# Peptides against a protein of PDB entry 3ZOQ: the designs that were tried, part 166

Target 1, 223 residues: chain A of PDB entry 3ZOQ
Amino acid sequence: QLLQDSWWNQLKEEFEKPYYQELREMLKREYAEQTIYPDSRDIFNALHYTSYDDVKVVILGQDPYHGPGQAQGLSFSVKPGVKQPPSLKNIFLELQQDIGCSIPNHGSLVSWAKQGVLLLNTVLTVRRGQANSHKGKGWERLTDRIIDVLSERERPVIFILWGRHAQMKKERIDTSKHFIIESTHPSPFSARNGFFGSRPFSRANAYLEKMGEAPIDWCIKDL

## One batch from the design tools (peptide; made by RFdiffusion4, then SolubleMPNN)

Design b2_p26_1_s4 (from b2_p26_1, 13 letters changed)
Fold by OpenDDE base, seed 2:
Structure b2_p26_1_s4 (fold): chain B 223 residues (1-223), chain A 26 residues (1-26)
Amino acid sequence: as target 1 above (223 residues)
Amino acid sequence: SAELEELEKKLEELLKKEEEELKKLE
């Protein structure tokens, strides 16, 4: 079994499908022939840190950072010691303005993941220096299924959808059960057009409290 | 596929090791 947690029960059928087998064969070749991010052992970090049953919030990204040492298998997150990318810096700025958190001296969002924030990219791998290089190779089908099974879950989920790419997934989300928080993307190109001031963190916690669940501690401690 | 299953098990093992290393950093 790929995952010995609640995700396996939800995704086991996908792993047996031809598309995933083809994807896996592609990945074998890619990792052998090129520099691929994240490290192969980090591809499913989002699912490892946050089980199916533990998901409270989903934050969708597109694909991993394609620079050396950046991607760690979590959307928007970078490994400790790595310079914070511009979008992540803006996320922390909004976090500070929204709920008063200090800006951390690192970019790891693992603490969010451990609390039930599924930091999911729609595409889980990328070639070095080539954004979207693994688009359309099969990841989207798997990650769509992840969204689907979460949407089908009885316990509500909060989906934070920054930008048009993430918002395209709304059609897969049962809004009669689940909550959606939307804004422009945290990218410097779009953040001032709606992301800043959108207060996704306090809004997410408000929904969690309304559901009778513990809020997320969004504040990240320095390392 | 037995081969795929083996690869996936190896991947899972590697992920667990990485998580342990990450916990040391945080």
Scores: peptide ipSAE 0.033, ipTM 0.560, DockQ to the pose 0.019; fails the geometry check
Fold by OpenDDE base, seed 3:
Structure b2_p26_1_s4 (fold): chain B 223 residues (1-223), chain A 26 residues (1-26)
Amino acid sequence: as target 1 above (223 residues)
Amino acid sequence: SAELEELEKKLEELLKKEEEELKKLE
Protein backbone atom coordinates (compact mmCIF):
# COMPACT_ATOMS: atom_id res chain seq x y z
CA GLN B 1 0.00 0.00 0.00
CA LEU B 2 1.07 3.54 -0.73
CA LEU B 3 2.03 5.81 2.09
CA GLN B 4 -0.68 8.42 2.37
CA ASP B 5 1.98 11.09 2.21
CA SER B 6 2.53 14.57 0.84
CA TRP B 7 6.12 14.95 2.03
CA TRP B 8 7.34 14.80 -1.56
CA ASN B 9 5.42 17.91 -2.51
CA GLN B 10 6.77 19.66 0.57
CA LEU B 11 10.42 18.61 0.31
CA LYS B 12 11.15 17.85 -3.37
CA GLU B 13 12.85 21.22 -3.89
CA GLU B 14 15.22 20.56 -1.00
CA PHE B 15 16.45 17.30 -2.46
CA GLU B 16 17.53 19.15 -5.61
CA LYS B 17 19.51 21.84 -3.77
CA PRO B 18 23.32 21.79 -3.65
CA TYR B 19 23.48 21.50 0.14
CA TYR B 20 21.51 18.27 0.10
CA GLN B 21 23.53 16.82 -2.75
CA GLU B 22 26.69 17.59 -0.79
CA LEU B 23 25.16 16.00 2.30
CA ARG B 24 24.26 12.92 0.30
CA GLU B 25 27.79 12.59 -1.03
CA MET B 26 29.17 13.00 2.47
CA LEU B 27 26.85 10.29 3.76
CA LYS B 28 27.94 7.92 1.02
CA ARG B 29 31.55 8.35 2.10
CA GLU B 30 30.70 8.05 5.78
CA TYR B 31 28.69 4.85 5.42
CA ALA B 32 31.41 3.37 3.24
CA GLU B 33 34.32 4.24 5.52
CA GLN B 34 32.83 4.16 9.03
CA THR B 35 30.03 2.66 11.07
CA ILE B 36 27.13 5.09 10.85
CA TYR B 37 23.80 4.97 12.68
CA PRO B 38 21.03 4.38 12.09
CA ASP B 39 20.96 1.79 9.34
CA SER B 40 20.73 3.63 6.02
CA ARG B 41 17.28 2.15 5.44
CA ASP B 42 16.09 3.74 8.67
CA ILE B 43 17.37 7.31 8.16
CA PHE B 44 13.97 8.62 7.09
CA ASN B 45 11.83 6.39 9.31
CA ALA B 46 10.16 9.41 10.89
CA LEU B 47 8.83 10.41 7.47
CA HIS B 48 8.01 6.81 6.56
CA TYR B 49 5.86 6.20 9.63
CA THR B 50 4.19 9.62 9.75
CA SER B 51 3.02 11.33 6.55
CA TYR B 52 2.88 15.10 6.24
CA ASP B 53 -0.90 15.10 6.44
CA ASP B 54 -1.02 12.66 9.35
CA VAL B 55 1.30 14.64 11.64
CA LYS B 56 -0.51 15.52 14.86
CA VAL B 57 2.44 15.93 17.23
CA VAL B 58 6.14 16.62 16.71
CA ILE B 59 8.80 15.60 19.23
CA LEU B 60 12.22 17.01 18.37
CA GLY B 61 15.48 15.29 19.22
CA GLN B 62 19.05 16.26 18.46
CA ASP B 63 20.83 13.34 16.80
CA PRO B 64 20.57 9.54 16.84
CA TYR B 65 21.90 7.26 19.54
CA HIS B 66 25.44 6.29 18.60
CA GLY B 67 25.65 2.80 20.11
CA PRO B 68 25.21 -0.51 18.29
CA GLY B 69 21.65 -1.48 17.49
CA GLN B 70 20.10 1.51 19.24
CA ALA B 71 18.93 4.09 16.72
CA GLN B 72 15.97 3.29 14.51
CA GLY B 73 15.46 6.65 12.81
CA LEU B 74 13.02 7.99 15.41
CA SER B 75 13.93 10.54 18.08
CA PHE B 76 14.41 9.03 21.55
CA SER B 77 13.32 5.60 20.31
CA VAL B 78 15.42 2.42 20.49
CA LYS B 79 14.93 -0.93 18.82
CA PRO B 80 13.29 -3.70 20.82
CA GLY B 81 15.75 -5.65 22.93
CA VAL B 82 17.92 -2.59 23.51
CA LYS B 83 18.38 -1.26 27.02
CA GLN B 84 16.41 1.93 27.51
CA PRO B 85 18.68 4.99 27.62
CA PRO B 86 18.37 7.23 30.70
CA SER B 87 16.40 9.95 28.92
CA LEU B 88 13.94 7.41 27.56
CA LYS B 89 13.49 5.89 31.00
CA ASN B 90 12.59 9.32 32.29
CA ILE B 91 10.15 9.82 29.42
CA PHE B 92 8.38 6.63 30.48
CA LEU B 93 8.41 7.69 34.12
CA GLU B 94 6.70 10.94 33.18
CA LEU B 95 4.29 9.00 30.97
CA GLN B 96 3.36 6.83 33.93
CA GLN B 97 2.87 9.76 36.27
CA ASP B 98 1.05 11.84 33.66
CA ILE B 99 -1.54 9.40 32.35
CA GLY B 100 -0.94 6.14 34.21
CA CYS B 101 0.77 4.08 31.51
CA SER B 102 2.84 1.10 32.55
CA ILE B 103 6.57 1.18 31.90
CA PRO B 104 7.09 -0.90 28.76
CA ASN B 105 9.67 -3.67 28.60
CA HIS B 106 11.19 -2.13 25.45
CA GLY B 107 12.02 1.31 24.11
CA SER B 108 10.39 1.38 20.68
CA LEU B 109 8.18 4.40 20.04
CA VAL B 110 6.94 3.14 16.67
CA SER B 111 3.40 2.97 18.02
CA TRP B 112 3.52 6.74 18.58
CA ALA B 113 4.85 7.34 15.08
CA LYS B 114 2.05 5.29 13.54
CA GLN B 115 -0.50 7.47 15.30
CA GLY B 116 0.86 10.74 13.93
CA VAL B 117 3.71 11.58 16.30
CA LEU B 118 6.61 12.76 14.15
CA LEU B 119 9.71 11.69 16.08
CA LEU B 120 12.19 13.95 14.32
CA ASN B 121 15.87 14.44 15.09
CA THR B 122 17.39 17.65 13.76
CA VAL B 123 20.41 15.61 12.63
CA LEU B 124 19.53 12.23 11.17
CA THR B 125 22.85 10.35 11.26
CA VAL B 126 25.83 9.87 13.58
CA ARG B 127 29.16 8.05 13.66
CA ARG B 128 29.44 5.14 16.06
CA GLY B 129 30.53 6.39 19.45
CA GLN B 130 30.79 10.01 18.31
CA ALA B 131 27.85 12.14 19.38
CA ASN B 132 27.12 15.12 17.11
CA SER B 133 29.69 13.96 14.56
CA HIS B 134 27.35 14.87 11.70
CA LYS B 135 26.27 18.20 13.15
CA GLY B 136 26.45 21.10 10.71
CA LYS B 137 26.70 18.90 7.61
CA GLY B 138 23.36 19.79 6.06
CA TRP B 139 20.73 17.81 7.98
CA GLU B 140 19.70 20.85 9.99
CA ARG B 141 18.73 22.71 6.83
CA LEU B 142 16.49 19.87 5.69
CA THR B 143 14.90 19.36 9.10
CA ASP B 144 14.40 23.11 9.44
CA ARG B 145 12.45 22.91 6.20
CA ILE B 146 10.37 20.07 7.66
CA ILE B 147 9.51 22.30 10.61
CA ASP B 148 8.79 25.21 8.27
CA VAL B 149 6.35 23.31 6.06
CA LEU B 150 4.56 21.98 9.12
CA SER B 151 4.37 25.50 10.52
CA GLU B 152 2.87 26.67 7.23
CA ARG B 153 0.25 23.92 7.30
CA GLU B 154 -3.26 25.17 8.05
CA ARG B 155 -4.20 22.18 10.18
CA PRO B 156 -2.63 22.79 13.61
CA VAL B 157 0.33 20.80 14.93
CA ILE B 158 1.49 20.26 18.50
CA PHE B 159 5.24 20.72 18.99
CA ILE B 160 6.81 19.17 22.08
CA LEU B 161 10.13 20.91 22.70
CA TRP B 162 12.28 19.36 25.43
CA GLY B 163 15.40 21.32 26.30
CA ARG B 164 17.21 24.29 24.80
CA HIS B 165 18.20 22.69 21.51
CA ALA B 166 14.63 21.87 20.57
CA GLN B 167 13.34 25.16 21.93
CA MET B 168 15.63 27.05 19.56
CA LYS B 169 13.27 25.94 16.79
CA LYS B 170 10.34 27.79 18.35
CA GLU B 171 11.12 30.87 16.27
CA ARG B 172 10.25 28.85 13.16
CA ILE B 173 6.81 27.88 14.45
CA ASP B 174 3.72 30.03 13.90
CA THR B 175 2.28 30.01 17.41
CA SER B 176 -0.88 31.68 16.16
CA LYS B 177 -1.80 28.36 14.54
CA HIS B 178 0.22 25.72 16.36
CA PHE B 179 0.62 24.63 19.96
CA ILE B 180 3.91 24.45 21.86
CA ILE B 181 4.66 22.29 24.88
CA GLU B 182 8.00 23.21 26.45
CA SER B 183 9.97 21.84 29.37
CA THR B 184 13.49 20.93 30.38
CA HIS B 185 15.05 17.90 28.74
CA PRO B 186 14.26 14.38 30.03
CA SER B 187 17.99 13.84 30.62
CA PRO B 188 18.88 12.87 34.19
CA PHE B 189 20.78 16.15 34.40
CA SER B 190 17.71 18.28 33.73
CA ALA B 191 14.58 16.19 34.23
CA ARG B 192 14.00 17.26 37.84
CA ASN B 193 14.24 20.91 36.83
CA GLY B 194 10.96 20.88 34.94
CA PHE B 195 10.49 17.80 32.77
CA PHE B 196 8.98 15.70 35.54
CA GLY B 197 5.51 16.99 36.19
CA SER B 198 5.30 18.80 32.84
CA ARG B 199 2.63 16.31 31.69
CA PRO B 200 3.31 16.67 27.97
CA PHE B 201 1.22 13.64 27.01
CA SER B 202 -2.05 14.68 28.62
CA ARG B 203 -1.49 18.26 27.47
CA ALA B 204 -0.96 17.13 23.90
CA ASN B 205 -4.14 15.08 24.00
CA ALA B 206 -6.04 18.02 25.46
CA TYR B 207 -5.04 20.12 22.45
CA LEU B 208 -6.01 17.34 20.06
CA GLU B 209 -9.42 17.09 21.67
CA LYS B 210 -9.91 20.85 21.37
CA MET B 211 -9.14 20.49 17.68
CA GLY B 212 -11.71 17.72 17.33
CA GLU B 213 -9.06 15.10 16.64
CA ALA B 214 -8.54 11.68 18.13
CA PRO B 215 -6.07 11.66 21.02
CA ILE B 216 -2.82 9.72 20.93
CA ASP B 217 -2.73 6.40 22.73
CA TRP B 218 0.59 7.02 24.42
CA CYS B 219 0.63 3.76 26.35
CA ILE B 220 3.04 1.23 24.88
CA LYS B 221 2.35 -2.49 25.03
CA ASP B 222 4.99 -4.96 26.06
CA LEU B 223 6.57 -7.13 23.42
CA SER A 1 -6.63 12.46 -6.36
CA ALA A 2 -4.44 11.27 -9.19
CA GLU A 3 -1.99 14.07 -8.49
CA LEU A 4 -1.64 13.13 -4.83
CA GLU A 5 -1.13 9.50 -5.69
CA GLU A 6 1.60 10.43 -8.14
CA LEU A 7 3.39 12.56 -5.56
CA GLU A 8 3.19 9.79 -2.98
CA LYS A 9 4.67 7.32 -5.42
CA LYS A 10 7.50 9.70 -6.27
CA LEU A 11 8.34 10.17 -2.61
CA GLU A 12 8.41 6.46 -1.92
CA GLU A 13 10.57 5.81 -4.95
CA LEU A 14 13.01 8.59 -4.09
CA LEU A 15 13.46 7.58 -0.48
CA LYS A 16 13.66 3.89 -1.26
CA LYS A 17 16.27 4.37 -3.97
CA GLU A 18 18.36 6.64 -1.80
CA GLU A 19 18.22 4.27 1.15
CA GLU A 20 19.13 1.33 -1.03
CA GLU A 21 22.09 3.14 -2.53
CA LEU A 22 23.38 4.06 0.91
CA LYS A 23 22.88 0.50 2.13
CA LYS A 24 25.01 -0.86 -0.69
CA LEU A 25 27.93 1.07 0.75
CA GLU A 26 27.59 -0.35 4.25
Scores: peptide ipSAE 0.024, ipTM 0.555, DockQ to the pose 0.016
Fold by OpenDDE base, seed 4:
Structure b2_p26_1_s4 (fold): chain B 223 residues (1-223), chain A 26 residues (1-26)
Amino acid sequence: as target 1 above (223 residues)
Amino acid sequence: SAELEELEKKLEELLKKEEEELKKLE
């Protein structure tokens, strides 16, 4: 199977729909003719690292980084050895201010994913050097369904929504049983307007503890 | 069940707190 059993059970109907088949055909052409990120095997890494049942927290991004070697199929995350993008640097600054974590010497958020943090982009592929080049091609419909099935889950989820794009998905989330943490985006253009000081990490852990769940170890060790 | 009722109470408390915190940020 393409995905873990828990996600497959939730999404199998989507993969059979015409929109996804068209998306798949588009991707085949794009990967053959262009440089596309992330690597094709890494497209669904967010779902591979975090099963449907194990999701505790969701962090939404827009689309993958479009530079060489950056994207690894996880929102905001970059492969080890890659310079930390400005937004990610600000995320680590807030992490340090919020709960005292040291800034890591790499930008991989895989440790979060393995603990139940779904690092989901709404669009899962991009052409080299062309931000949003795969916008409106079908990914948004699939990722909307991912949000929907999480919203329908009985066990509560914490959604961290940074910036307008992510916050637009709030209408799909049942706020009677799930939790929303909202602020401005960690981008240098918006971080000082609400992201810094929002303390999303401690707040998320506080919610987890209230639900009787283990908190996330947000601190990232050096490699 | 008693467990569900307790969870629902905790959820309600958390939601109220979150709404208050969001109002402070806006």
Scores: peptide ipSAE 0.000, ipTM 0.258, DockQ to the pose 0.018
Fold by OpenDDE base, seed 1:
Structure b2_p26_1_s4 (fold): chain B 223 residues (1-223), chain A 26 residues (1-26)
Amino acid sequence: as target 1 above (223 residues)
Amino acid sequence: SAELEELEKKLEELLKKEEEELKKLE
């Protein structure tokens, strides 16, 4: 059944914990002294676009893109006008082969988020040009809690776990209730080793339909 | 539900405030 709780009810205790306060202070310093991505107003976009109860699918990423204008607070997603990163290109290639979607002329996945696809990075900020620069600073505890509260939800969730980093979160997911789609990462380094042909989009929709839920319209319209 | 909407509104407000505070430091 659907829990009548929002993200606030699920996460408010985390925001009061010392680790998050320390993270917050760190972020204040970082944004003041460094160029940090995404824009501070976009850090929690995944939660803004997809409420706790509306989550149907979770796609885990590692940390935001660290180039100018790229990150928009959603895993794998880039702002319109930004060239598609290699991993995202491969995601769209698989999308095309899986369910026949055309390759969009942009890289924004906001349309997925609005349909209940939680595009969650495990780390929600990054310093310009320095991948994983904010790893181990506290974000992982918060995002672990996000996974936990979703795992505790009675209404099933589909977790798409690309690559070993995301798959490490599997231990936090109650697989008796929730569905997991695993493959290698869409990165050019690994996509040919299992990501291509994994058909995560049709498989996710198959689970949704089995659950009596509306499938995701994965096809992205051009801008 | 009305309760859910209220809670989500509160979350949104709190997160926006936090984000705005961080933005001011950029």
Scores: peptide ipSAE 0.028, ipTM 0.549, DockQ to the pose 0.017

Design b2_p26_2_s1 (from b2_p26_2, 13 letters changed)
Fold by OpenDDE base, seed 5:
Structure b2_p26_2_s1 (fold): chain B 223 residues (1-223), chain A 26 residues (1-26)
Amino acid sequence: as target 1 above (223 residues)
Amino acid sequence: SEIEEYAKALGISVEEAREIAERLLS
């Protein structure tokens, strides 16, 4: 079975629901008539890099970057060659202070995804230059289901929830089984109010080790 | 097939879906 232990087994029923069909029809029109990010083939990269069974850590974002060439279907991540956005720069600063990683010369977090870090935005598409333009169109229902099926999984997951938007999802997470790491958002407007010094990377690895799982290699190599 | 259904659901080609599935098994 090619899709064994994949998200297909967890989400196939969602894809048949009217809300998702309407979302797909909306997306078809949007991609045909406007510039939408990420590329249509990259929308579900988070699910493609990290299978349902392989998820160790979840990092929630809101929606994709809305500038040319930035979004690659992973929360906070940008394609190589793209200038690191302010929030991502702060993530790397905290990474350096937390566990001593060097700041990479690119902003791709694909290496995290391949190790079991689900880099999930709650909304998976955006119009060029229009943040949150696809909010309330059906993505949130799908991504809520993604959180739900992870919460229902017996093997524990670590949820890293930066800022209020992500933290609102805490009510969907069974904290008797799963671990939550919370702080303010890495945005320049909030990072100094709790994100810096929160040490989410070492804390996540501490939980993984406690569970008997391999830790994440958070350090990103230069390209 | 499941691959075709997956491809349709995600708005990708069957070829792309197959490549993804094969990579997940490797």
Scores: peptide ipSAE 0.520, ipTM 0.895, DockQ to the pose 0.017; fails the geometry check
Fold by OpenDDE base, seed 2:
Structure b2_p26_2_s1 (fold): chain B 223 residues (1-223), chain A 26 residues (1-26)
Amino acid sequence: as target 1 above (223 residues)
Amino acid sequence: SEIEEYAKALGISVEEAREIAERLLS
């Protein structure tokens, strides 16, 4: 028997809306005419790895990495074999300082996703070499809806909001049910202003334990 | 493969995972 997809149930109405249809048409043109990241098959990897019901933690990013072979449809994550971007490197530094994890020899956060960490970018595609090139094209409306349906969920979610862009989504989160962990962004431009020492990983696990849920194994094994 | 990983992560068949992926991208 086929299982009902929890994200489909939550988002099917969005996919029928004109804005999303327009977004899809735009994306069809973009992928045909431009080099777009991630691969079209990887756009929704965050939802593929982490079902609506399985979401424990949300980590919001802005948009995908725009370099060749980097983006894999998960916020902050890069494909194996790809050099760790500065923000990701800082994430791992904080991870090490927070809970003692070793720095992995790769940048894939798939292991987090598989455990219920929704690695969601607010914009899910980007042109090669052009950061935020797909901003304002409709993704934000969909991803806002993703946040909304999670906020509406009875089972609590932990939202990790790094930086001002992610923190702007706080207004959409029912803080009577859900938990928010905020700090400056892991970017080299801001990490020293609050991200380092913010201990988001241990704090997230503390909330999970309080909820009676299994903590996330944040430590990433080498490949 | 990634689709197999998705299927495993969702506790569904590869075929179902592919179908879901196609729906989301339609």
Scores: peptide ipSAE 0.014, ipTM 0.426, DockQ to the pose 0.018
Fold by OpenDDE base, seed 1:
Structure b2_p26_2_s1 (fold): chain B 223 residues (1-223), chain A 26 residues (1-26)
Amino acid sequence: as target 1 above (223 residues)
Amino acid sequence: SEIEEYAKALGISVEEAREIAERLLS
């Protein structure tokens, strides 16, 4: 009755390391004393929805949304009923222009995650109203390891790297095996400088087809 | 057990860990 999890096998050694123990203790205090997002049960949703072996595409974010009810444990994703943040709106605009998908009436990207799109933030928690408040506390080391073990995987992965922060992770990716899609960030401050028209969704599917894999159904149905 | 260690690592119950594992294996 022992269940082996593909991510557990890849990451179990990290959880025993001092940095992670310190991170865990910090998080215990933070969740007890502050309002932290996402919900503690949702921190690892990206890994919960997309197993190590099922990863087809990785989309890197920075840290969770810091408003009430927003963060879903998935990069760029918001829970149903939550207003779409500006960056997410731009993602859907590009999706529409790229492959003709309609703009969904919600911001949940769970359907992508279930198809093998790992929606990973580099930092997995945040204090309410304080962007990057948990930067440099240990998450980056764990998420770097996630990127590393994916890079080491023989079956190719497609990494979508929007903006400089995500693109800094390119050095950790074996580009002899894996595919990189880069553009400016979907943020309103940068989207017109390269994100719009970058067509990451069709390009990702083109790579998947070349690999003989099923493409991602990027179109999100209304709830 | 591995599931107990996983639960401990994530700060969740063993039951929750099992549910997660089942989803990951599906």
Scores: peptide ipSAE 0.022, ipTM 0.567, DockQ to the pose 0.017
Fold by OpenDDE base, seed 4:
Structure b2_p26_2_s1 (fold): chain B 223 residues (1-223), chain A 26 residues (1-26)
Amino acid sequence: as target 1 above (223 residues)
Amino acid sequence: SEIEEYAKALGISVEEAREIAERLLS
């Protein structure tokens, strides 16, 4: 039978647009001349792990971690063996407080992605040691389209929007059809101002159950 | 073909694109 990719069907028109071609050319230069994260083959891991049709929950990040070996193409996630960044530690603290999960000995959120949690950054690449260095280069237009096509989907999606940057995307989401969970960012600078105690994981599962869908197993096993 | 276009768009091999597509079909 013919192989299908649900994201390709949704995004193929974007890939033909000049802005995306320019972005690709820029990325070719950047990866050739500088250290860029994540690895080029991992840029679209969020889409690779979670198909368009399988998306249940979306968690938006800004851009990838800019330290060596950290970014794996999933928002907030780090490769096994990498020290958990402060924001991720706070995510796990809230997870423990919310639904009783143990804090895992690694920071990989791949298990969430495989269950239908789209871990999407709005910008998908970054220069080593230079946060937001690829802001305004074309990624935002593509990722806006990703949000748009999910918003247009008939089957409801749950959007978890931590912090002001993610919350700015709320205007692109049909709130009559989709669910939004908002709080301050899990960063140490903002977590105590609303993220802790926001219980996004139990709330997401409550929505899924109400929709007649299987809940996410948010608890992450040790590797 | 769609798989070739997908591979080109994402900057990956056709073989990798096929593997991804198969996985996404669950």
Scores: peptide ipSAE 0.025, ipTM 0.580, DockQ to the pose 0.017

Design b2_p26_2_s2 (from b2_p26_2, 11 letters changed)
Fold by OpenDDE base, seed 3:
Structure b2_p26_2_s2 (fold): chain B 223 residues (1-223), chain A 26 residues (1-26)
Amino acid sequence: as target 1 above (223 residues)
Amino acid sequence: SEIEEFAKALGISVEEAEKIKERELS
């Protein structure tokens, strides 16, 4: 069935702005001259899997994994067959303790995305082996707009903000309409300082139920 | 068309753009 709004309708004005054209030209050069992740066809996978109207939950990341075969255009997610990064392992540990899910034998969060969990990085590309190499090149302005249009949406959204970087976006979110779940980052450097025991998954579902919406099935099946 | 413009704007194929639209229209 037809949904009320589309990503194109929400973002089309951004694509005409000089900053985005400059970003595109930069990316063309980068992909030609460097090894860039994710694959160019996967850059917007978060939007591929979750429409504007289907968004129930947003999980913000910083930028993609910078190792071979890891990034698949979804925050924190890795392609099947790829070893789970430390932060993702901790996410699954909290998931297990929060709602009893088993730890999957892979790291793909596509099943979340298909249910309305927008797995959005603030920066959508990275050079191989160079974390944050595409910071400040224009992605942040586009992804800020994504947050803005979600904040402007009448139907409430749940924002899960792990760590300071994600929490800096709180000022863009209308908390009179939307819900925010905050904790420290799932990174091994910070997880024991508040992420573990934060129970973001059950809390998100509790909000969804209060809104009369179907909860997310957070449990991930083995492949 | 809107799909072609969207694909061009995002720098993706029309096929990928349609994939996004399919989810938005489901």
Scores: peptide ipSAE 0.018, ipTM 0.466, DockQ to the pose 0.018
Fold by OpenDDE base, seed 5:
Structure b2_p26_2_s2 (fold): chain B 223 residues (1-223), chain A 26 residues (1-26)
Amino acid sequence: as target 1 above (223 residues)
Amino acid sequence: SEIEEFAKALGISVEEAEKIKERELS
């Protein structure tokens, strides 16, 4: 569960702080006494798949899916073989309408992560069946620092902020350097109020191209 | 659940989210 050197250099000071030590102790107890998602080895998958220097796009979620076999340490993503949650279905619908991608037969966004899309939840663990059960336990301080060090990076980042929770992080982002794409959340309760038609994928790629960066291949192949 | 996800998205309680859902779906 060791982080890449690029993230370690940015976050090593956080891991030495009391709040993170307390978080780790809490997690040890939780994983021992409760069913916690994702698997402990998958907690930092977002950072494992996307190094600090390789981040091109950030998509923020709140906390992991709390059902069996769903969460894989990436925001909005589910393991292969898992039914796509409603928000993820809507993400793929917008992807199809935006840039013509086919709807994949699975919900894994690992291919995005490998291309530089940081799929970060603000809280990285959850108890089975208990949404936000690990809110306020220290994850938010770490993930805020992740946003901060990305904001401080001179090489621009694109932040895709769906819904109010994600948009609250906008204050931490230096908009003189970085780009923000905002819309309503892909949830079925809000998607028709602005998410659909927001075209975040093509817009993100347009920014990347302006910066001389390779665009993201957002289309996900079937397994 | 969908309602929990909606609540998360808006940063509100599930109870408040239910009220919004009922309004929007009525």
Scores: peptide ipSAE 0.024, ipTM 0.585, DockQ to the pose 0.186
Fold by OpenDDE base, seed 4:
Structure b2_p26_2_s2 (fold): chain B 223 residues (1-223), chain A 26 residues (1-26)
Amino acid sequence: as target 1 above (223 residues)
Amino acid sequence: SEIEEFAKALGISVEEAEKIKERELS
């Protein structure tokens, strides 16, 4: 029954809906006329790296970084060689304090994605220099469906919800089956209000171990 | 084919779609 666990089988009905077709047409225009991030081939990197069945943990972001060369199609992640954004720096600080990982010399979270951490933004594209410029254009409907089909999965998932935006998705998650880790956002404006000391990484691994699953190796090696 | 439809839907190459499919079937 592996075929029914594919992202295509879970999402194919969405791709046929008018809203998604309109979104695609909008994106074609945007990428043709403006600088849009991430690269068009990287939009669905979260799904590329983490299959539906392999999802162990979900980390929700809002929308991609809007600076040159930053967005990698994974929430909070930046391409190697890119300066770590403030929120990501705080994520690594918490990682160090939580489980003792060294702070990596890059900001790529691909190693997490390959282990089953779905690094999903609710909006998957952005105009250069214009945060949330593609909000309300159809992405949220698709990503809501992604959350829904994961919530419907029998095998439990751990949802890490940093900040109010991500926490608004809690109503879509069946908490009788799935685990939720909540705190304030890692942003410098909010991290000291609850993110630091929240220990999301050790807590996630504790849940995985209770379920008889392999824990995530959260430590990131230098490149 | 299903793989071509998936690639088209996600705006990715068939090769990339195949990699996703292979991972999901492994």
Scores: peptide ipSAE 0.027, ipTM 0.522, DockQ to the pose 0.018
Fold by OpenDDE base, seed 2:
Structure b2_p26_2_s2 (fold): chain B 223 residues (1-223), chain A 26 residues (1-26)
Amino acid sequence: as target 1 above (223 residues)
Amino acid sequence: SEIEEFAKALGISVEEAEKIKERELS
């Protein structure tokens, strides 16, 4: 008897729905006809690294980076060797100011994911050079369900919602059980308007400690 | 099997799906 996967248990009904089947068919065509990011094997890296039960923190992104070799299937994260995008640079600047972490020489957030930080984009694929090209194709419904099932979980989750897009998901989160950390987006266009100084990392750890859970080691070592 | 369905649903290999399960069980 196979033990059920925690994500499978939570999402299996979604995978059977027509919208998801349509999404899958769309993706098959897109990956065949276009350059799509991330690699198809990396689409669900957030779920690969962080099980449903292991989720401690959720950081929501919009959609993957659309440049070559960037997207890693994790929100804000880039593969090692890839130049840190501006938003990620600002994330690390805030990390440094918040809890004293050094700026890593890479942009991979896999270490966060492995500790229970679900680095979830609301849209999980993108065409090369075309931001939000897969918006409205079904991903949002699935990722909304991911948020929903986490919200329904008895064990509390911390949702870090940077910027308006992520904050729109607040209505789906049971704030009687879960914690929300909100600020402006780390983008250069908005970081100075509230992201810097928001101290999301220490605040998240404070909530984790309050819940009797181990804090996240947010500091990322060099590769 | 459940693992095959999971792999199919996520568009990943059975091997990758098994690794996910192993992580959940660890």
Scores: peptide ipSAE 0.026, ipTM 0.504, DockQ to the pose 0.018

